# Ledger of designs, part 7: peptides against a protein of PDB entry 3HUF

Target 1, 320 residues: chain A of PDB entry 3HUF
Amino acid sequence: MWIIEAEGDILKGKSRILFPGTYIVGRNVSDDSSHIQVISKSISKRHARFTILTPSEKDYFTGGPCEFEVKDLDTKFGTKVNEKVVGQNGDSYKEKDLKIQLGKCPFTINAYWRSMCIQFDNPEMLSQWASNLNLLGIPTGLRDSDATTHFVMNRQAGSSITVGTMYAFLKKTVIIDDSYLQYLSTVKESVIEDASLMPDALECFKNIIKNNDQFPSSPEDCINSLEGFSCAMLNTSSESHHLLELLGLRISTFMSLGDIDKELISKTDFVVLNNAVYDSEKISFPEGIFCLTIEQLWKIIIERNSRELISKEIERLKYA

## One batch from the design tools (peptide; aimed at target 1 K76 K104)

Design b2_p24_5_s4 (made by RFdiffusion4, then SolubleMPNN; from b2_p24_5, 15 letters changed)
Fold by OpenDDE base, seed 4:
Structure b2_p24_5_s4 (fold): chain B 320 residues (1-320), chain A 24 residues (1-24)
Amino acid sequence: as target 1 above (320 residues)
Amino acid sequence: SEEEKKKKEELEKLEEEAEEEFEK
């Protein structure tokens, strides 16, 4: 989201979130959803127009800002952005920091990008919320991205958490739910005068973790917890691979169960499978190797004695 | 800061000049 503040008192000492939309900026406008009052006699009654575009798909992957357009409204002294005069037709900016000078006013309006990108685990929830979140200047998507700051878990009562949720947790992404998204939908008016009124997702996250026994106390309890072990994984999911890497595992990849030869078995402590392969191929598992799902692995990882538990399972199957 | 004071003085001067331009 874009946040603006100003030097001196020209914005009344307040910070404001700018959502996607159009804003008239000037001395003789009243603060509302489409106007920004600037308190200076050196600034025109209607000085500039700010237009913030909705997030692009690229912004979801890069964490880049929504495009910020500035147009001077034919003022005597013009408008500058980062010491450059705004062109006659307006200019568009993708920099994360903008110093906006209105006319000769020595105090600038400073716009900065607060990164917030929400990944969804469920396509139905994405379809439900994406439009509203994009209107808040929040990029949304389903795919893993290094720019993701928040993750919406799929809450199915009595179901295991998904691989996406597990990975988001270990990656230290703030896990949120539909209650937080509902709250975000209500803040649009309240944050006009005070950007600090933006709801804290960390409280939502803490409540999710506290109330769900499928999460460890912290990501640090699981990160590198399986250092020194080796696994083989079916090359099906990048998120699954990254999850296993965060556990400190040495990972070998294979394309089919038929690729699991005696050499691989001799070097591998266990095989990680997805649920579909595990359920369909359980009768055809290679002898002398421990096969488990990611969800089964997760249930072991969240235990305090995860290393001892895995060691016992490996030993049990080597002698079976 | 000294810089903020200088900017404030500059703003006050510009506001006075702007009032004179609107009164003319």
Scores: peptide ipSAE 0.241, ipTM 0.823, DockQ to the pose 0.116
OpenDDE base, seeds 1, 2, 3, 5: peptide ipSAE 0.239, 0.232, 0.234, 0.235; ipTM 0.827, 0.818, 0.818, 0.814

Design b2_p24_6_s2 (made by RFdiffusion4, then SolubleMPNN; its pose is not in this set)
Fold by OpenDDE base, seed 1:
Structure b2_p24_6_s2 (fold): chain B 320 residues (1-320), chain A 24 residues (1-24)
Amino acid sequence: as target 1 above (320 residues)
Amino acid sequence: EEEKKKKEEEEVKKIQEERKKELE
């Protein structure tokens, strides 16, 4: 999200979130959803127009800012951004830091981008929330992104957490739920005057972890916890592969259970399957190898003695 | 430049004080 602050108390010492939209900036405007009052005698009554665009698809993957447009409203002394005079038709900026000088005011408005990118675990929740979040200047998507800061957990009653949630957790992404999104929807008006009133996603995350036994205390409890073990994986998502890598596993990939030969069995401690394959092909599992789902693996990984548990299960099947 | 900043800061302060009085 864009945040503005200013030197010399020209913004009354307030930090303000600028959501996507258009703002008239000047001395004789009242602070509201479309106006920014700046207290300086050196600033015109109506001095500039700021326009913040909604996030682009690219912004979700890069964590880049919403485009920031500045137009001078035909003032005597103009407007500058980063020491450059704004053109007559306005200029657009994609820099994360903007120093905006209005006329001859010796104090600048400092606009800075705070990155927040929300990944969703399912398309239904994305469809429900994306529009509202984009109107907050928050990029949203389904696919994994290196720019992802937050992950919306799918609340399925009585189900295990998804692979996406597991991976988001291990990546140290802040996991949030629909309750946090509801809070975000209500604060839009309150944060106009005070950006500090934004709800803390870390508190939501802490509450999720505390109240859900499917999470370890920290990602560090799971990262490299299976170092030295080897697995084979069938037709998994990119997230599943990356999840197993974060566990410290050596991963071999295969296209069919029929590709599991004696050589692969000799080099592999266990086979990781998706739920559909696990359930459909239980009868066709190769002899002498431990097969499990990612969800079953996760249940072992969250235990303090995960290495011992896996070792025991491997041994049980080698000698059966 | 410093004198201009100081004068502007003083004026900002006055406007803030006036606005505070208008809100009281």
Scores: peptide ipSAE 0.019, ipTM 0.465, DockQ to the pose 0.029
OpenDDE base, seeds 2, 3, 4, 5: peptide ipSAE 0.000, 0.018, 0.000, 0.018; ipTM 0.249, 0.458, 0.239, 0.467

Design b2_p24_7_s1 (made by RFdiffusion4, then SolubleMPNN; its pose is not in this set)
Fold by OpenDDE base, seed 4:
Structure b2_p24_7_s1 (fold): chain B 320 residues (1-320), chain A 24 residues (1-24)
Amino acid sequence: as target 1 above (320 residues)
Amino acid sequence: SEEEKKKLEELEEKLIKEEEEKKK
């Protein structure tokens, strides 16, 4: 989301979130959801129009800012952005930092992009929330992205956490739920005058982790916890691969269970499968190798003695 | 400081005059 602040008293010393929408900026406007009062002698009554676009799909993957349009409203002294005069028809900006000079005001409005990208684990929840979040200037999506800052877990009562949730946790993405999304929907008016009133997702995250025994105490407890072990994985999910990498595993990939030959078995401690393959092919597992699901692996990883537990399972199946 | 504010207001007034003189 865009945040504006200014030196001196031209913005009354307040930081303001600018959501997607149109803002009239000037000396003789009243601060509200569509107006920004700026007090200086050379600033026109109605000086500039700021237009912030909703996030693009690209913004979700890059963590780039919503497009920021600035138009001078035919003022006497003009408008500059980053020391460049705004063109007659207005200009659009994708820089993360904008210094906006209105007229001859010696103070600039500093606009900066606060990165917030929300990944959803569930397409139904994405469909429900995407429009509202986009209207807050928050990019949303389903696919993994290096730009993701938050992850909405699917809460099904009594179900294991998904691979997406596991990976988000280890990647140190802030895990949130629907309660936080509901809260975000209420703050739009309150944050106009004070950007610090934006709800902290970390409190939501702490509560999720505290109340769910499927999470370890920290990502650091799991990262590289299986260093020195080797696994083979069916090449089905990038998130699964990245999850196993974060555990410190040496990973071999295969396309089918038939590719698991004696050579691979000799070099591999265990095979990681998805639930569908595990359930369908359990009768056809290669002899002499430990096969488990990611969810089964996760249950071992969250234990304090994960290395010892895995070692015991590997040994048990080598001698079975 | 109030003194800094006053100096900045004077600067803005100077810049206004300079721009008005350039347009003449």
Scores: peptide ipSAE 0.256, ipTM 0.836, DockQ to the pose 0.899
OpenDDE base, seeds 1, 2, 3, 5: peptide ipSAE 0.259, 0.253, 0.251, 0.256; ipTM 0.836, 0.834, 0.831, 0.835; seed 1 fails the geometry check

Design b2_p24_8_s1 (made by RFdiffusion4, then SolubleMPNN; its pose is not in this set)
Fold by OpenDDE base, seed 5:
Structure b2_p24_8_s1 (fold): chain B 320 residues (1-320), chain A 24 residues (1-24)
Amino acid sequence: as target 1 above (320 residues)
Amino acid sequence: SKKEEELKKEKEIEEELKKEEEEK
């Protein structure tokens, strides 16, 4: 999201969030969803127009800003952005930091981008929330991205957390739920005068972790917890691979259970399977190897004695 | 202070703008 601040108290000493939309900026406008009052006699009554576009799909992957357009409203002294005069038809900016000078005003408006990118675990929730969040200047998506700051977990009553949620947790992404999204949707008008009124996602996250026994106390309890073990996995999802890497596992990939030969078994402590393969092929598991699902592995990993537990299971199946 | 110098510059600009309005 874009945040503006200003020097010399020309914004009344307040920070403001600018959501996607159009704003008239000037001395003789009243602060509302479409106007930004600037308190200086050195600026025009109506001085500039700011237009913030909705996020692009690219912005979700890059953590880049919503496009920021500035147009001078035919003022005597013009408008500058980053010390450059705004062109007659207006100019568009993708920089994360903008210093906006209105006419001869000695104080600048400082616009800066605060990255917030929300990943969703399922397409249904994305479809429900994407439009509203995009109107807040928040990029949204389903795929893993290095730019993701928040992850919306799917709450199904009585279900295990998904691989996406497990990975988001270990990657230290702030896990949120629909309650936080609902709160975000309601604060749009209240943050006009004070950007600090944005809800704290970390409090939502703490409450999720506290109330769900499927999470360890911290990501650090799980990261590299299985260092020195080797696994094989079916070449299915990138998130599953990255999750196993964060556990400190050596990973081999295979295309089918038939590709698991004696050589692979000799180098592998256990095989990680998806639920569908685990359930369908349970009778055809190779002899002398421990096969488990990611969800079964996760249940071991969240325990304080995870290394001991997994070692016992490996030994149990080697001698069975 | 830097803030006092900036406020002084703002007043000088306000006075300049006022003169330009009176000359029109």
Scores: peptide ipSAE 0.054, ipTM 0.659, DockQ to the pose 0.148
OpenDDE base, seeds 1, 2, 3, 4: peptide ipSAE 0.072, 0.023, 0.021, 0.023; ipTM 0.695, 0.375, 0.395, 0.381; seed 1 fails the geometry check

Design b2_p24_8_s2 (made by RFdiffusion4, then SolubleMPNN; its pose is not in this set)
Fold by OpenDDE base, seed 4:
Structure b2_p24_8_s2 (fold): chain B 320 residues (1-320), chain A 24 residues (1-24)
Amino acid sequence: as target 1 above (320 residues)
Amino acid sequence: AEEEKKKEEEEKLEEEEKKEEKAK
């Protein structure tokens, strides 16, 4: 989201969130959803127009800012952004930091991008929330992104957490739920005067972890917990691969169970399968190797003695 | 020191604007 603050008292000492939309900026406007009052005599009654675009698909993957357009409203001394005079038709900016100078006012407005990028684990929830979140200047998507700051957990009652949720947790992404999204939908007007009133997702995250026994106490309890072990996995999902890497596993990939030869078995401690392959091919598993799902692996990983548990399972199946 | 200089500059600009408004 874009946040503005200013030097001196020209923004009344307050920080403000700018959501996607159009703002008239000037001395003789009243602060509301479409106006920004700036307190200086050196600033025109109506000085500039700020237009913030909704997030692009690219912004979801890069964590880049919503496009920020600035237009001078035919003022005597113009408007500058990053020491450059704004062009007659206005200019658009994608920099994360903007120093905005209105006329000859020596106090500048500082606009900065606070990254918030929400990944969804469920396409139905994305479809429900994406429009509203985009109107807050929050990029949204389903695919893994290095720019992801928040992850919406799919809450299916009585089910194991998804691979996406497991990976989001280990990546130290803030896991949130529909209750937090609902709260975000209510704050749009309240944060106009004070950007600090934006709800913190960390309390939601802490509550999710505390109330769900499928989470360890911290990501650090699981990161590199399986260092020294080797696994093989189907080359099916990048998230599954990255999850296993974060566990400290040496990973070999295969395309089918038929590719698991005696050489691979001799070098591999266990095979990680998706649920569909595990259920369909259970009768055709290679002899002498431990096969498990990611969800079964996760149930072992969350235990304090995960290394000992995996070692016991590996040994049990080598001698069976 | 920098904020004080900016404040003095703003005060000068306000005085210039008042002179321009009186000259109109």
Scores: peptide ipSAE 0.120, ipTM 0.757, DockQ to the pose 0.159
OpenDDE base, seeds 1, 2, 3, 5: peptide ipSAE 0.118, 0.111, 0.112, 0.117; ipTM 0.755, 0.750, 0.749, 0.752

## One batch from the design tools (peptide; aimed at target 1 K45 K104)

Design b2_p25_2_s1 (made by RFdiffusion4, then SolubleMPNN; its pose is not in this set)
Fold by OpenDDE base, seed 1:
Structure b2_p25_2_s1 (fold): chain B 320 residues (1-320), chain A 25 residues (1-25)
Amino acid sequence: as target 1 above (320 residues)
Amino acid sequence: EEEEKKKELEEKEEELEEREKEEEK
């Protein structure tokens, strides 16, 4: 999201969130959803227009800012952004930090990008929330992204957490739920006056983790916990592969269970399968191989003695 | 240093305000 603050008292000492939309900036406007009052005699009654675009698909992957357009409203002294005069037709900016000077005003408006990118694990939830979140200047998507700051957990009552949720947790992404998204939708008006009123997602996250025994106390308890073990997995999701890498596993990939030869078995401590393959092919598992799902692996990893548990299970099946 | 810079900026704003009042006359 874009946040503006200013030197001196020209913004009344307050920070403001700018959501996607158009703002008239000037001395003789009243603060609302489309106007920014700037208190200085050195600026025009209506001085500039700020236009913030909705996030692009690219912004979700890069964590880049929503495009920020500045237009001078034919003022005597013009508008500058980062010491450069704004062109007559306006200019667009993708920098994360903008110093905006209105006319001869000695105080600058500082605009800075606060990164917030929300990944969804469920396409139905994305479809429900994406439009509203994009109107807050929050990029949204389903795919894994290095720019992801928040992850929406799908709460199915009585189900194990998804691979996406496991991976988000290990990546130290803030896990949120529908309650936080609903809260974000309600604060849009209140944060116009004070950007500090933006709800903290960390409280939501702490509550999710505290109330769900499927989470370890810390991601650090799980990261590299299986260092020195080797697994084989189907070439499935990137998230599954990255999850296993974060556990410190050496990973071999195969395309089908038929590709699991004696050589692969000799180098592999266990095979990781998705639920569909595990359930359908359980009868065809090679003898002497420990096969498990990612969800079964996760249940072992969250235990304090995960290495001992997995070693015991490998031994049990190797000598059976 | 930040307080001195703030004071210098406030003095510049006052000077600009005086000039604007002179240009409106």
Scores: peptide ipSAE 0.030, ipTM 0.606, DockQ to the pose 0.056
OpenDDE base, seeds 2, 3, 4, 5: peptide ipSAE 0.029, 0.028, 0.030, 0.028; ipTM 0.612, 0.591, 0.613, 0.615

Design b2_p25_2_s4 (made by RFdiffusion4, then SolubleMPNN; its pose is not in this set)
Fold by OpenDDE base, seed 4:
Structure b2_p25_2_s4 (fold): chain B 320 residues (1-320), chain A 25 residues (1-25)
Amino acid sequence: as target 1 above (320 residues)
Amino acid sequence: SEEEKKKELEEKEKEEEKREEEENK
């Protein structure tokens, strides 16, 4: 989200979030959802228009800012952004830091981008929330992205956490739920005057982890916990692959169970399958290899003695 | 120092305020 601050108390010493929308900026406007009062004699009554665009799909992957448009409102001394005079038709900015000078005012408005990108595990939840979150200037998507800061866990009571949730946890993405999204949608008015009133997702995350025994105590407890082991997996999920990499596994990929030959078995401690393949093919698993689902693996990984547990399972099937 | 910079900016604002008060008369 865009946050503005200013030097010389021209914003009354307050930080403000700029959500997507249009703002008239000037000395003789009242602070509201479409106006930013700036207190300086050197600033015109109506000085500039700021327009924050909704996030693009690209912004989700890059963690880039919502486009920031600045237009001077035909003022005597104009408007500058990063020491450049704004053009007559206005200019658009994608820099994460903007120094906005209104006329001759020696104090600048400093706009900075605070990255918040929300990944969804479920397409239906994305469809439900994307519009509202985009109106907050929050990029949203389904795919894994290095720019993601938050991950929405689908709360199904009594269900195992998804691979996406497991990976998000290990990637140190802040896991949130629908309750946080609901709360986030309600604070839009309160943060106009004080950007510090933006809800902290970490409290939501702590509560999720505390109340769900399917999470380890920390990502660090699981990262590289299976270093030295080798697995094979179906080349079906990027998140699954990345999850196994974060566990410190050496990974071989195959396209079908029929590709599991004696050579692969000799080099592999276990085979990781998705639930669909595991359930359909469990009768036809290759002999002499331990096959498990990611969810079954996760149940082992969250245990303090995960290495001993996995070793025992490998041995059990090699000598059976 | 940050404090010196703040004072310099405050002085510049006072000078510009005076100039604008003169231009708006």
Scores: peptide ipSAE 0.038, ipTM 0.662, DockQ to the pose 0.056
OpenDDE base, seeds 1, 2, 3, 5: peptide ipSAE 0.037, 0.035, 0.035, 0.037; ipTM 0.658, 0.649, 0.648, 0.655

Design b2_p25_4_s3 (made by RFdiffusion4, then SolubleMPNN; its pose is not in this set)
Fold by OpenDDE base, seed 1:
Structure b2_p25_4_s3 (fold): chain B 320 residues (1-320), chain A 25 residues (1-25)
Amino acid sequence: as target 1 above (320 residues)
Amino acid sequence: EEEEKKKLEEEIEKYEKEEEEEEKK
């Protein structure tokens, strides 16, 4: 989201969120959803127009800012952004930091981009929330991205957490739920006056972790917890591969269960399968190898003695 | 709130007067 701050009292000492939309900036405007009052020397009654665009698809992957357009409203002293005079037709900016000078005002409006990108685990939830979140200047998507800061967990009562949720947790992405999104939607008007009123997602995350036994206390409890073990997996999911890497596993990939030969078995401690393959092919598993689902592996990993547990399971199946 | 509004009105009036003085030069 874009946040504006200013030196001195020209913004009444408050930070303000600029959501996607158009803002008239000047001395003789009232602060509202489309106006920013700035009171200082040489500021015109209507001085500039700020236009914040909605996030692009690219912004979701890069964590880049919503495009910021500045137009001078034909003022005597003009408008500058980053010491450059704004052109007559206005200029657009993709920089994360903008110093906006209105006329000869001795203080600058500092606009900065606070990175927030929300990944969804469920396409239905994305479809429900994307429009509203984009109107907050928050990029949204389904795919994993290095720019993602938050992950929306799908709350299905009694279901195991998804691989996406597991991976988001290990990546130290802030896991949120629909309750946080609902709360975020209610504060939109209040944060116009004070950007500090934006709800802290970390509180929501802490509550999710505390109230769900499927999460360890921290990602650090799981990261590299299986260092020294080797697994094989079907080359079907990039997220699953990255999850297993974060556990510190040496990973071999195969295309079918038929590729699991004696050589692979000799080098592999266990085989990780998705639920569909596990359920369909459980009768055809190779002898002498431990096969489990990612969800079954996760249940072992969240235990404090995960290494001992997995070792016992490996041994049990080698001697069976 | 009323005192802040009054201070704001006084500041607006100050800058309006300064602008009128700069336009007369």
Scores: peptide ipSAE 0.152, ipTM 0.756, DockQ to the pose 0.095
OpenDDE base, seeds 2, 3, 4, 5: peptide ipSAE 0.105, 0.098, 0.137, 0.093; ipTM 0.703, 0.696, 0.736, 0.688

Design b2_p25_4_s4 (made by RFdiffusion4, then SolubleMPNN; its pose is not in this set)
Fold by OpenDDE base, seed 1:
Structure b2_p25_4_s4 (fold): chain B 320 residues (1-320), chain A 25 residues (1-25)
Amino acid sequence: as target 1 above (320 residues)
Amino acid sequence: EEEKKKKEEEEIEKYAKEEEEEELK
C-alpha cells in the first residue's frame, strides 16, 4: 500500500494510507476518502491530483507498487516529483519512494510503498476476496511468488494443512485466515487519518499457530531437518519440490511410478507422493522402498525426533 | 541569496492573498 508522510505540519503530523483511487490534493480541501489537505501558503486550493491504480498481475510477482499518477492542476508554482517537474498531462511513477513537492512548499510529501502481497491457497477464496483486496492496493494471486508477504490458509475442519500452507510456513510467510481478511476489509476508512491503525497480521498468525497442532514451534525446527536423506517425487508441483528442498532433501524427479527402477530405489530413502497418487497406486508401489504422502511426511517433520522416526520407517520397509 | 528568498516569499504571499480574495468573491 502507498503511505504518505510529510515533514513539518503540512499533513498535520499524520501518516495516511492511500488506497487505489483518485485524490485531490490542495490547501482548501477537507481530508476524506478522495481529498488530501496540505497546509502551506504556496499550495493552491486544488493543487494536484493523485491517482493510484489497482495492482497489476505483475505487481503480485514483483512486489512492485501500484502505479502512482500525479497531475498538476495548472498551478502557479507547479508540482515536482523526485525533483522533476510533472508534465502538463501528468506523469506516472512505479518507484517505491516518491518525494512530492507542491509548489514552493519547503517540505515534501514523502510517499513510500509498503509491500503487502497475499497468496491464496485455493481459487475459491481468491475469487471471494481479490476484488476487495485489490481495492486496498493489495496484489493477490494463487501462484507461489517471492514477493508474497501473507498466505491465506484454507481452513477445512479436520483436514491436514495443505502443501501450500506447509511451504508458506517454512518460507516464513505470515499465515492468515478469513478472519483477518474480514477485519482488513473493515478498517479502510479508519486508516485514512492514521496509517498506524492498520491491523497487524502477526497477531492473527500467532493465534493460528497456537491453536493448530499441525504446526511446529518454528520454521527453523524443520528447515534442513532431513539433510542427508534422499527422496524421489513425481514432477507435479513446484511448491512440493521447494518444500522438500527446504527440508534439506536431495530430490530425484520421475514422471510415473513405472519409472522407479532398481537404480532409483538404491539411491533413494523414500518416495513422496500426493494423496491422489498414493490412494490410487498403493497396490503398485515398488517393493523395498518407503512410499509416503507429503502430509504423512509433514506429520513426521513436526516431531522433535523427525530424523529418528524417518530412519526407523526406512529401515522397517527396506528389510521387510 | 537573501534577496532571492525575500522575492520568493513575496510572490508566495501575493499568491496566497490572491487566492483568499478569489474565495471571497
Scores: peptide ipSAE 0.235, ipTM 0.825, DockQ to the pose 0.890
OpenDDE base, seeds 2, 3, 4, 5: peptide ipSAE 0.223, 0.228, 0.231, 0.227; ipTM 0.819, 0.820, 0.822, 0.821

Design b2_p25_5 (made by RFdiffusion4)
Pose (drawn by RFdiffusion4):
Structure b2_p25_5 (pose): chain A 301 residues (1-255, 262-274, 288-320), chain P 25 residues (1-25)
Amino acid sequence: MWIIEAEGDILKGKSRILFPGTYIVGRNVSDDSSHIQVISKSISKRHARFTILTPSEKDYFTGGPCEFEVKDLDTKFGTKVNEKVVGQNGDSYKEKDLKIQLGKCPFTINAYWRSMCIQFDNPEMLSQWASNLNLLGIPTGLRDSDATTHFVMNRQAGSSITVGTMYAFLKKTVIIDDSYLQYLSTVKESVIEDASLMPDALECFKNIIKNNDQFPSSPEDCINSLEGFSCAMLNTSSESHHLLELLGLRISTFMKELISKTDFVVLNGIFCLTIEQLWKIIIERNSRELISKEIERLKYA
Amino acid sequence: EELSEEEIEELEEHDEEKEEELEEE
């Protein structure tokens, strides 16, 4: 999401989260859902228009920002962005850091993008919530992405968690649920400061894994719990390979050395396991000679 | 922030003209 703040007291010492839409910025305007008051001698009463475009699907994968546009409103002293004068017809920016000077004001409005891309585990959940989050400047998607910061698990309806959830937990993504999304549906009309929505997501995550037999205490105890072991799988996607790598496994992808060297086969007279079955063991027992002894029992037998 | 009195007056006049143009629209 986009955030602005400034040195001096030109934004009254406050920061602000800017959602997709249009803002009028000037000396004689009141701070509301569509105006930003910036007080300085050289800033025109109505000085600049900031237009933030809604996110594209590509930004969910790249982590790129919503397009930020600035128009100078035929002002006495002009507008610059990153030291470039804003021409008529305005300019658009896809960088993550913008220094915006209004008039001759010695203090710049500093706009910066904070990473936030939300992966859903369920297509019906994505369709229900996507437009809401896109209007806040939050890209969403279903497939794996390296720019994902949060993962929305399905309602844990007294049932096993999905591989997408296990993978998000291991790569240290913040796991959230519907209750946090309900909180996000509260905030479009609001004028709130930098980092206002982020800590609640961490609190939601910390509460989810408490007293939960689908999760261990931390991603740290799960990572490299199966070191010394090896495995094999058919056409391993880079995500499943990375998931198994995070467990400390040695992996051999296939399209007398696939059988005796390899301890077990991970799926989607050889011994086979699903990742769902492997997760049950990855939690269960205690030590490295216990939590990896039940897996060593399933191999010999 | 240093500005002359003349430049301030010209800024006020410029803004007022822009207000009038907005009202006409």

